# Ledger of designs, part 3: peptides against a protein of PDB entry 5ONS

Target 1, 181 residues: chain A of PDB entry 5ONS
Amino acid sequence: MFKKFDEKENVSNCIQLKTSVIKGIKNQLIEQFPGIEPWLNQIMPKKDPVKIVRCHEHIEILTVNGELLFFRQREGPFYPTLRLLHKYPFILPHQQVDKGAIKFVLSGANIMCPGLTSPGAKLYPAAVDTIVAIMAEGKQHALCVGVMKMSAEDIEKVNKGIGIENIHYLNDGLWHMKTYK

## One batch from the design tools (peptide; made by RFdiffusion4, then SolubleMPNN)

Design b2_p30_1_s1
Fold by OpenDDE base, seed 4:
Structure b2_p30_1_s1 (fold): chain B 181 residues (1-181), chain A 30 residues (1-30)
Amino acid sequence: as target 1 above (181 residues)
Amino acid sequence: SEYDEEYKKFLEEFEKEKKKKEEEEKKKLE
């Protein structure tokens, strides 16, 4: 999603959200990520305005005090930014790729099934379309936010093709954006 | 599932560590 993303070229505008809209978004976030409910007031303090940075290709980024928190495309599901995920690693279920897959993930490539079933990888139960944090063997911080294109069960059984779609990864355009005020 | 139990434990540990850090930061400010 952000492989060729550049803040200067791809950001269209920024709007401050109304209280009612913020409430709706918070409810959506809790529905998607139940584990964040106790932390939501810390992530999105009531005293601070919530803004949406509108980007090309119908991408929207939720920000508070310039911090990029979540993003979505075409009013689809919200994804946490890697920066938020590093602070709150429990927001997403984890999957771990082997060492050999790291370079491909960091190039924006989708995660192939063998990279999730090989020694050094850890595949945890997850349904198709689940948003997941991609961990790597020997790394403590998530490298990528992805979406399961196959269930964990099917990845193990089929062990061929795209297991997880790469949505947002370290050093992509969103990562380099850092803040927006 | 086993994963669910491990994940719950992970969450609990994370929350404990965060609370500890917050308390330490609070003590530094006092």
Scores: peptide ipSAE 0.027, ipTM 0.455, DockQ to the pose 0.062
Fold by OpenDDE base, seed 2:
Structure b2_p30_1_s1 (fold): chain B 181 residues (1-181), chain A 30 residues (1-30)
Amino acid sequence: as target 1 above (181 residues)
Amino acid sequence: SEYDEEYKKFLEEFEKEKKKKEEEEKKKLE
């Protein structure tokens, strides 16, 4: 989603959200990520304005005090930014790729099944379409936010093709935005 | 911290689920 993303070229505008819209978004976030509920007031304090950064290709980034928190495309599900995920790693279920997959993940490549079933990888139960944090062998912080294109069970059984779609990865265009005020 | 405890619980739950799955798969192969 952000492989060729550049803030200067791909950001259209930024709007401040109304209270009613913010409430709706918070409810949606809790629905998507139930574990975030106790932390949501810390992540999105009521006193702080919430903004949406509108980007090309119908990408929207939810921000509070300049921090990029979540993003979505075409009114689809919200994804946490890696920066938020690093602060709250339990927002998403984890999958771990082997060391060999790291360079490909960091190039924006989708995660192939063998990278999730090989020694050094850890595959946890997850249904198709689940948004997941991609961890790596020997790394503490998530390298990528992805979407399961196959269930964990199918990844193990089939062990061929794209297991997880790479949505947002370390050092992509979104990562380099850092903040937006 | 509360955060650390929550994260720890999260990891423990995932490991439990993984173990359960592995055990189920093992039973199917026996």
Scores: peptide ipSAE 0.029, ipTM 0.503, DockQ to the pose 0.029
Fold by OpenDDE base, seed 3:
Structure b2_p30_1_s1 (fold): chain B 181 residues (1-181), chain A 30 residues (1-30)
Amino acid sequence: as target 1 above (181 residues)
Amino acid sequence: SEYDEEYKKFLEEFEKEKKKKEEEEKKKLE
């Protein structure tokens, strides 16, 4: 989603959200990520304005105090940014790729099934379409936010094709954006 | 590594705090 993203070229505008809209978004976030509810007031304090950065291809980035928190495309599901996920690793279920897969993930490549079943990888139960944090062998911080294209069970059984779609990865355009006030 | 151990401890503490908050919210609804 952000492989060729550049803040100067791909950001259209930024709008401050009304309180009612913010409340709606918070409810959506809790629905998607139930475990975030106790932390949501810390992540998005009521006293702080919430903004949406509108980008190309109908991408919206939710920000508070310049911090990039979540993003979505075409009013689809919200994804946490890697920066938020690094602070709150529990927001997403995890999947782990082996060391050899790291360079490919960081190039924006989708994660193939063998990279999730090989030695050094760890595959955890997850349904298709689940948003997941991609960890790597020997690394503590998530490398990528992805979407399960197959269930964990099917990844193990079939072990061929795209297991997880790469949505946002370390050092992509969104990562380099860092902040937006 | 030392970093790994610190991060692990952080995660453990975070999960404990999370559970505590969830239980508190549950009690408020009872």
Scores: peptide ipSAE 0.021, ipTM 0.439, DockQ to the pose 0.164
Fold by OpenDDE base, seed 5:
Structure b2_p30_1_s1 (fold): chain B 181 residues (1-181), chain A 30 residues (1-30)
Amino acid sequence: as target 1 above (181 residues)
Amino acid sequence: SEYDEEYKKFLEEFEKEKKKKEEEEKKKLE
């Protein structure tokens, strides 16, 4: 989603959200990520304005005090940014790829099944379309936010093709955006 | 910290789910 993303070229505008809209978004976030509820007031303090950065291709980025928190495309599901995920790693279920897959993940490539079933990888139960954090063998922080294109069960059984779609990865255009005020 | 405890619980839950699935798959193969 952000492989060729550049803040100067791809950001259209930024709008401050009304209180009612913020409440709706918070409810959506809790629905998607139940474990975030106890932390939501810390992540999105009531006293701080919430903004949406509108980008090309119908991408919207949710921000508080310049911090990029979540993003979505075409009013689909919200994804946490890697920066938020690094602070709150339990927002998403995890999948771990082997060391060999790291370079491909960091190039924006989709995660192939063998990278999830090989020694050094850890595959956890997850259904198709589940948003997941991609961890790597020997790394402390998530490398990528992805979406399951196959269930964990099918990844193990078939062990061929795209297991997880790469949505947002370390050092992509969104990562380099850092802050937006 | 409270954060560390929550993170640990999260990891433990996923490991438990993984083990459960592995056991269920083994039973299906018997």
Scores: peptide ipSAE 0.027, ipTM 0.465, DockQ to the pose 0.029

Design b2_p30_1_s2
Fold by OpenDDE base, seed 5:
Structure b2_p30_1_s2 (fold): chain B 181 residues (1-181), chain A 30 residues (1-30)
Amino acid sequence: as target 1 above (181 residues)
Amino acid sequence: SKADEEQEEFLKKHKEELEKKEKELKELLE
């Protein structure tokens, strides 16, 4: 989603959200990520304005005090930014790729099934379309945010093709967009 | 709050580690 993203070229505008809209977004976030509920007031304090940065390709980035928190495309599900995920690593279920897959993930490549089933990888139960944090063997912090294109069970059984779609990864265009006020 | 304190402690403990890991990961692109 952000492989060729540039803040100066791909950001269209920024709007401040009304309280009612913020409440709706918070409810959606809790629905998507139930574990975030106790932390949501810390992530999005009531005293702080919430903004949406509108980008090309119908991408919207939710921000508070310039911090990029979540993003979505075409009003689909929200994804946490890697920066937020690093602060709250429990927001997403994890999947771990082997050491050999790291370079490819960081190039924006989708995660192939063998990279999730090989020694050094760890495949955890997850349904198709689940948003997941991609961890790596020997690494503490998430490398990317992805979407399961197959269930964990099917990845193990079939072990061919794209297991997880790479949505947002370290050093992509969104990562380089550290803040936006 | 308790949650705030726990989070601040977490961030403090992992900040340096995060920075090191980020640098390491970026170097893997070379």
Scores: peptide ipSAE 0.028, ipTM 0.482, DockQ to the pose 0.027
Fold by OpenDDE base, seed 4:
Structure b2_p30_1_s2 (fold): chain B 181 residues (1-181), chain A 30 residues (1-30)
Amino acid sequence: as target 1 above (181 residues)
Amino acid sequence: SKADEEQEEFLKKHKEELEKKEKELKELLE
């Protein structure tokens, strides 16, 4: 989603959200990520305005005090940014790729099934379309936010093709954006 | 790389916070 993304070229505008809209978004976030509920007031303090950075290709980034928290495309599901995920690693279920897959993930490539079933990888139960944190062998912090294109069960059984779609990865355009006020 | 350095700095700054949050999460799950 952000392989060719550049803040200067791809950001259109920024709007401050109304209280009612913020409440709706918070509810959506809790529905998507139940584990975030106890932390949501820390992530999105009531006293702080919530903004949406509108980008090209129908991408919207939810921000508070310039921090990039979540993003979505075409008003679909929200994804946490890697920066938020690093602070709250438990908001997504994890999957672990092997060491060999790291370079491909960091190039924006989708995660192939063998990279999730090989030695050094760890595949945890997850349904198709689940948003997941991509961990890596020997690394403590997530390298990527992805979406299960197959269930974990099917990845193990089929072990061929795209297992997880790469949505946001370290050193992509969103990562380089850092903050937006 | 510059990106790697920025990542490391970010991770270092939030290490203690992360550990605290993990502890809190554990307590919530008990």
Scores: peptide ipSAE 0.021, ipTM 0.436, DockQ to the pose 0.081
Fold by OpenDDE base, seed 3:
Structure b2_p30_1_s2 (fold): chain B 181 residues (1-181), chain A 30 residues (1-30)
Amino acid sequence: as target 1 above (181 residues)
Amino acid sequence: SKADEEQEEFLKKHKEELEKKEKELKELLE
């Protein structure tokens, strides 16, 4: 989603959200990520305005005090930014790729099934379409936010094809954006 | 309030930790 993303070229505008919209978004976030509820007041303090950075290709980034928190495309599900995820690693279920997959993940490549079943990888139960944090063998922080294209069970059984779609990864355009006020 | 202060302290600490983590991650990617 952000492989070719550049703030200067791909950001269209930024708007401050109304309270009612913010409430709706918070509810959506809780629905998507039930475990986030106790943390929402920290992530999105009531006193702080919530903004949406509108980008090309219908990408929207939720920001608070310049911090990039969540993003979505075409009003689809919200994804946490890696920056937020590093702060709150528990927001997403994890999957772990082996060391060899790291360079490919960081190039924006989708995660193939063998990279999730090989030695050094760890595959945890997850349904198709689940948004997941991609960890790497020997690393403590998520390298990528992805979406399960197959269930964990199917990844193990089939062990062929795209297991997880790469949505946002370290050192992509969103990562480099850092902040937006 | 006390709760607000605790939250603020938490946020401060977390921000600092995040910045440190981000720096370390960037260094690892180079």
Scores: peptide ipSAE 0.024, ipTM 0.492, DockQ to the pose 0.030
Fold by OpenDDE base, seed 2:
Order: C-alpha cells, then sequence, then structure tokens
Structure b2_p30_1_s2 (fold): chain B 181 residues (1-181), chain A 30 residues (1-30)
C-alpha cells in the first residue's frame, strides 16, 4: 500500500473530524481490536483533535497530535501503523517469519507460506482476512502489518503461495512520513 | 487532574521508548 508512497506527492489534504465521527471511529476500532479499549483514551485522548490525512489511492490516515495511528483504504478496515503497533504490540495477533524472509518483507513483498512454516518461523492460529503483525526470527519489533490471505491452518497444510499480504512495512512511505500536523 | 498527569507521564514515557525503538530499528536497517 505504501511501497511508492511519498508524503509530498501522495497526501491530498487533512481534515479535522467532528466529535460524532470520532466516536464512531473509536467504536469501530474497539470492534476491530477489542484489546485496545483500555488504552484508547491514551492513544486518542478526548481533549485532542482527531484528523484524517487523505491520500491518493483512497488511503486515509487517522492522526492525533501529528501521530499517525491507523490507516485504511476505501473505507475498509483500519490498520494500525507500525509506530503505534510498536507501542501496543498486542493490538494485532502475531505471525513470525524466518530470517530468510526478512529482506523480502522489508522490500514490500508478500509473505509466502514457506516463510511461515519453516524453522525459525512461528505460525499462530488466525483466520483468513485477519490483520496481523509480522514478527521476525530474532527481532523484537514488528516488521510489517499484513493480512492473512489464507488461514493459519491452510498455510500449514498447503504451504504454497501467498500466506500473508504485505500492507505496511518498516521503511516504507508511511514509516518515513513519521508525523503529520 | 491526577488522571491527566498520569496520562501525560505515560505518553512521555512511551515517546521516549518509541525514540529508543526507532534508534534500534535504524541500527537494524543499517
Amino acid sequence: as target 1 above (181 residues)
Amino acid sequence: SKADEEQEEFLKKHKEELEKKEKELKELLE
């Protein structure tokens, strides 16, 4: 999603959200990520305005005080940014790729099934279409936010093709954006 | 309020942690 993303070229505008809209978004976030509820007031303090950075390709980034928190495309599900995920790693279920997959993940490549089933990888139960944090063997911080294209069970059984779609990864355009006010 | 102060302290600590993590990640990417 952000492989060719550049803030100066791909950001269209930024709007401040109305209170009612913010409430709706918070409810949606809780529905998507139930574990975030106790932390939501810290992530999105009531006193702070919430903004949407509108980007090309129908991408929207939810921000508070310039911090990039979540993003979505075409009003689909929200994804946490890696920066937020690093602070709250429990927001998403994890999957771990082996060492060999790291360079490919960091290039924006989708995660192939063997990279999730090989020694050094860890595959955790997850349904298809689940948004997941991609961890790496020997690394503490998530490298990528992805979407399960197959269930964990099917990844293990089939062990061929794209297991997880790479949505947002370290050092991509969104990562480099860092903040926006 | 005390709750606000606690939240501010929390946010400050997390900011510091994030900066540390960013440094570590930078080193990782080099």
Scores: peptide ipSAE 0.022, ipTM 0.451, DockQ to the pose 0.030

Design b2_p30_1_s3
Fold by OpenDDE base, seed 1:
Structure b2_p30_1_s3 (fold): chain B 181 residues (1-181), chain A 30 residues (1-30)
Amino acid sequence: as target 1 above (181 residues)
Amino acid sequence: SKYDEEREKMLKEIEKEKKKKEEEEKKKKE
């Protein structure tokens, strides 16, 4: 989603959200990520305005005090930014790729099944379309936010093709967009 | 803080799950 993303070229505008819209978004976030509820007031303090940075290709980035928190495309599900996920690593289920897959993940490539079933990888139960944090062998921080294109069960059984779609990865355009005020 | 405590609990649970997975994988290789 952000492989060719550049803040200067791809950001269209920024709008401040109404209180009612913020409440709706918070409820949606809790629905998508139940584990975030205890920390949501810390992530999105009531006293702070919430903004949406509108980007090209129908991408929207949710921000508070310039911090990029979540993003979505075409009013689809919200994804946490890697920066937020690094602070709250438990808001997504994890999958772990092997060392060999790291360079491909960091190039924006989708995660192939063998990279999730090989020695050094860890595949945890997850259904299709689950948003997941992609961890890596020997690394502490998530490398990528992805979406399961196959269930964990099918990844293990079939063991070929795209297992997880790469949505947002370290050093992509969104990552380099540190803040937006 | 309450956050730190909860975070640590969650991290411990994640690590526990990882260890379980590792043990299962070891058993499969044997």
Scores: peptide ipSAE 0.025, ipTM 0.457, DockQ to the pose 0.029
Fold by OpenDDE base, seed 3:
Structure b2_p30_1_s3 (fold): chain B 181 residues (1-181), chain A 30 residues (1-30)
Amino acid sequence: as target 1 above (181 residues)
Amino acid sequence: SKYDEEREKMLKEIEKEKKKKEEEEKKKKE
């Protein structure tokens, strides 16, 4: 989603959200990520304005005090940014790729099934379309936010093709955006 | 800390689900 993203070229505008809209978004976030509820007031303090940065390709980034928190495309589900996920790694279920897959993930490539079933990888139960944090063997921080294109069960059985779609990864355009005020 | 508790909870849930699936697969093979 952000492989060729550049703040100067791809950001259209920024809007401050009304209280009612913010409440709706918070409820949606809790529905998507139940574990975030106890932390949501810390992530999005009531006293702080919430903004949406509108980007090309119908991408919207939710921000508080310039911090990029979540993003979505075409009014789809919200994804946490890697920066937020690094602070709150429990927001998403995890999948772990092997060391060999790291280079490809960081290039924006989708995660192939063998990278999830090989030695050094760890595949946890997850249904198709689940948003997941992509961990890597020997690394502490998530490398990528992805979406399961196959269930964990099918990844193990088929072990061929795209297992997880790469949505947001370290050093992509969103990562380099850092803040927006 | 609350952070540690949430992390631990998540990890425990993952482990529980993993074990459950493994048990189900074993039962199917029997």
Scores: peptide ipSAE 0.025, ipTM 0.438, DockQ to the pose 0.029
Fold by OpenDDE base, seed 2:
Structure b2_p30_1_s3 (fold): chain B 181 residues (1-181), chain A 30 residues (1-30)
Amino acid sequence: as target 1 above (181 residues)
Amino acid sequence: SKYDEEREKMLKEIEKEKKKKEEEEKKKKE
């Protein structure tokens, strides 16, 4: 989603959200990420304005005090930014790729099934379309936010093709955006 | 800080959950 993303070229505008819209978004976030509920007030303090950074290709980034929190495309589900996920790793279920897959993940490549079934990988139960954090052996922080294109069970069974779609990865355009005030 | 303590607690819970899932997967593969 952010492979060729550049803030100067791909950000269209930034709008401050109305209270009612913010409430709706918070409810949606809790629905998507139940574990975030106790932390949501810290992540999105009531006193702080919430903004949407509108980008090309119908990408929207939810921000508070310039911090990039979540993003979505075409009014789809919200994804946490890696920066937020690093602070709150429990927001997403985890999957771990092997060491060999790291360079490909960091290039924006989708995660192939063998990279999730190899000895260095750890594949945890997850349904198709689940948003997941992609971890790697020997790495403390998530490398990528992805979406399960197959269930974990099917990944193990089929063990070929795209297992997880790479949505947001370290050092992509969103990562380098850092903040937007 | 209180936040750090809670975060650490949460991280421990995540690890526990991961272990459970790993055990379940091992049982499934047996």
Scores: peptide ipSAE 0.023, ipTM 0.459, DockQ to the pose 0.035
Fold by OpenDDE base, seed 4:
Structure b2_p30_1_s3 (fold): chain B 181 residues (1-181), chain A 30 residues (1-30)
Amino acid sequence: as target 1 above (181 residues)
Amino acid sequence: SKYDEEREKMLKEIEKEKKKKEEEEKKKKE
């Protein structure tokens, strides 16, 4: 989603949200990520305005005090930014790729099934379309936010094709967009 | 599930770190 993203070229405008809209978004976030509820007031303090940065290709980024928190495309599900995920790693279920897959993930490539079933990888139960954090063997922080294109069960059984779609990864255009005020 | 166990471990670690930071901040204010 952000492989060719540049803040100067791809950001269109920024809008401050109304209280009612913020409430709706918070409810949606709790629905998508139930574990975030106790932390949501810390992530999105009531006293701080919430803004949406509108980007090309119908991408929207939720920001508080310039911090990039979540993003979505075409009013689809929200994804946490890697920066938020590093602070709150429990927001997403995890999957771990082997050491050999790291360079491909960091190039924006989708995660193939063998990279999730090989020694050094860890595959956890997850349904298709689940948003997941991609961890790597020997690394502490998530490398990528992805979407399961197959269930974990099917990845193990079939072990061929795209297991997880790469949505947001370290050093992509969104990562380099550190803040937006 | 394995994920739930790891998630619980991570949450516990985060809570411990928060408590430590809060205690350190309280000590600095005294």
Scores: peptide ipSAE 0.021, ipTM 0.438, DockQ to the pose 0.099; fails the geometry check

Design b2_p30_7_s2
Fold by OpenDDE base, seed 2:
Structure b2_p30_7_s2 (fold): chain B 181 residues (1-181), chain A 30 residues (1-30)
Amino acid sequence: as target 1 above (181 residues)
Amino acid sequence: EEKKKKEEEEKKMKELIEEGEKRAKEAEAE
């Protein structure tokens, strides 16, 4: 999603959200990420304005105090930014890729099934379309936010093709967009 | 007791954020 993203070229505008819209978004976030509920008032304090940064390709980034928290495309599901996920690693279920897959993930490549079933990888139960944090062998922080294109069960059984779609990865255009005020 | 719990949760949360920020900076430096 952000492989060729640049803030100067791809940001269209920024809007401040009204209270009713913020409430709706918070409810959506709790629905998508139940574990975030106790933390949501810290992530999105009531006193702080919430903004949407509108980007090209129908991308919207949710921001509070200039911090990039979540993003979505075409009013689809919200994804946490890696920066938020590093602070709150429990927001997403995890999948772990082996050491050999790291360079490919960091190039924006989709995660192939063998990279999730090999020694050093850890595959956890997850359904198709689940948003997941991509961890790496020997690394503490997530490298990528992805979407399961196959269930964990099918990844193990089929063990070929794209297991997880790479949505947002470390050092992509969104990562380099550190803050937006 | 509720006040103490909230303070402990806030402390734990600050620690988690600080640790997360550290990890993020380390990741950016790699």
Scores: peptide ipSAE 0.021, ipTM 0.533, DockQ to the pose 0.595; fails the geometry check
Fold by OpenDDE base, seed 1:
Structure b2_p30_7_s2 (fold): chain B 181 residues (1-181), chain A 30 residues (1-30)
Amino acid sequence: as target 1 above (181 residues)
Amino acid sequence: EEKKKKEEEEKKMKELIEEGEKRAKEAEAE
């Protein structure tokens, strides 16, 4: 999603959200990420304005005090940014790729099944379309936010093709935005 | 005290991760 993304060329505008819209978004976030509820007031303090950064390709980035928190495309599900996920790693279920897959993930490549089933990888139960944090063998921080294209069961069984779609990865265009005020 | 606070936060995060993994399993079963 952000492989060729840059702030200067791909950001259209920024809109401050109304209180009612913020409440709706918070509810959606809790629905998508139930474990975030106790932390949501810390992530999105009531006193702080919430903004949407509108980007090309119907991408929207939710921000608070310039921090990039979540993003979505075409009003689809929200994804946490890697920066938020690094602070709150529990927001997403995890999958772990082996060492060999790291370089490909960091290039924006989709995660192939063998990279999730090989020694050094850890595959956790997850349904198709689940948003997941891609961890790496020997690394502490998520490398990528992805979407399951196959269930964990099917990844193990088939062990061929794209297991997880790479949505947002470390050092992509979104990562390099850092902040937007 | 700061160390203790950090350890408590880490513990909470680990618990939430485990809970998240459990929920993922449950969601796949439905």
Scores: peptide ipSAE 0.034, ipTM 0.566, DockQ to the pose 0.047
Fold by OpenDDE base, seed 4:
Structure b2_p30_7_s2 (fold): chain B 181 residues (1-181), chain A 30 residues (1-30)
Amino acid sequence: as target 1 above (181 residues)
Amino acid sequence: EEKKKKEEEEKKMKELIEEGEKRAKEAEAE
């Protein structure tokens, strides 16, 4: 999603949200990520304005005090940014890739099934379309936010093809954006 | 029926998050 993303070229505008809209978004976030509820007031303090940064390709980035928190495309599901996920690693279920897959993930490549079933990988139960944090062997922080394209069960059984779609990865255009005020 | 389906999906997501939190705590202890 952000492989060729540049803030200067791909950001269209920024809109401050009304209180009613913020409430709606918070409810959506709790629905998608129930474990975030106790932390949501810390992540999105009531006193702080919430903004949407509108980007090309129908990408919207939710921001508070310039911090990039979540993003979505075409009013689809919200994804946490890697920066938020590094602070709150429990927001998403985890999958772990092997050392060999790291280079490919960091290039924006989709995660192939063997990279999730090989020694050094850890595959956890997850359904298709589940948003997941991609961890890596020997790394502390998530490398990527992805979407399961196969269930964990099918990844193990089939062990061929794209297991997880790479949505947002370390050092992509969104990562480099850092802040937006 | 749609409400029940959403509740089941929310429950599954909650379980996955709770499992993730457990794993995160275990990893921090290592």
Scores: peptide ipSAE 0.023, ipTM 0.488, DockQ to the pose 0.049
Fold by OpenDDE base, seed 5:
Order: structure tokens, then C-alpha cells, then sequence
Structure b2_p30_7_s2 (fold): chain B 181 residues (1-181), chain A 30 residues (1-30)
């Protein structure tokens, strides 16, 4: 989603959200990420304005105090940014890739099934379309936010093709935005 | 065997989530 993303070229505008819209977004976030509920007042304090940065290709980025928190495309599901996920690593279920897959993930490549079933990888139960954090063998922080294209069961059985779609990865265009006020 | 494997993997995932919550609390305290 952000492989060729540049803040100067791809940001269209920024809008401040009304209180009613913020409430709706908070409810959506709790529905998608139940474990975030106790932390949501810390992540999105009531006193702080919430903004949406509108980008090309119908991408929207949710921000508070200039911090990039979540993004979505075409009013689809929200994804956490890697910066938020590093602070709150429990927001998403995890999958771990082997050491050999790291360079490909960091190039924006989709995660192939063998990179999830090989020695050093850890595959956890997850259904198709689940948003997941991609961890790496020997690394503490998530490298990528992805979407399961196959169930964990099918990844193990078939062990061929795209297991997880790469949506947002470390050092992509979204990562380099850092802040937006 | 497959059911036992899935149950073990679910347990490991829960432990990972709990560890993540612990790290978040520690980061807030720093």
C-alpha cells in the first residue's frame, strides 16, 4: 500500500473530526481490536483533536497530536501503523517469519507459505482476512502489518503461494512520515 | 494430535499477547 508513497506527493488534505465521528471510529477500533479498549483513552485522549489525513488511492490516516495511529483504504478495516504497534504490540495477533524472509518483507514482498512453515518461523492459528503483525526470528519489533490470504491451517497443508499480503512494512512511505500535524 | 497442536499454538499466542501488554506497561513507566 505504501511502497511508493511520499508525503509531499500523495497527501491530499487533512481534516479535524467531529466528536460524533470520533466516537464512531473508537467503537470500530474496539470491535476490530478488543484488546485495545483499556488503552484507547491513552492512545486517543479526549482532550486531543483527532484528524484524518486523506491521501491518494482513497487512503485515510488517523492521527492524534501529529502521531500516525491507524490507516484504512476505501473505508475498509483499520490497520495500526507500525509505530503504534511497536508501543502496543498486542493490538494484532502475531505471525513469525524466518530469518531468510526478513529482506523480502522489508522490500514490500508478500509473505510466501514456506517463510511461515520453515525452521525459525512460528505460525499461529488465524483465519483468512485476519490482520496480523509480522514478527521475525531474533527481532523484537514487528517488521510488517499484513493480511492472511490463507488460513494458518491451509498455509501448513498447502505450503505454497502467498500466505500473507504485505500491507505496511518498516521503512516504507508511511513509516517515513513519522508525524503529521 | 492436530487438536493438541492447535491448542498449544493458541496458548503460545495468548502468552505473546500478555507479554506485549507487559511491555506496553513497562514503556509507560519509563
Amino acid sequence: as target 1 above (181 residues)
Amino acid sequence: EEKKKKEEEEKKMKELIEEGEKRAKEAEAE
Scores: peptide ipSAE 0.025, ipTM 0.560, DockQ to the pose 0.070

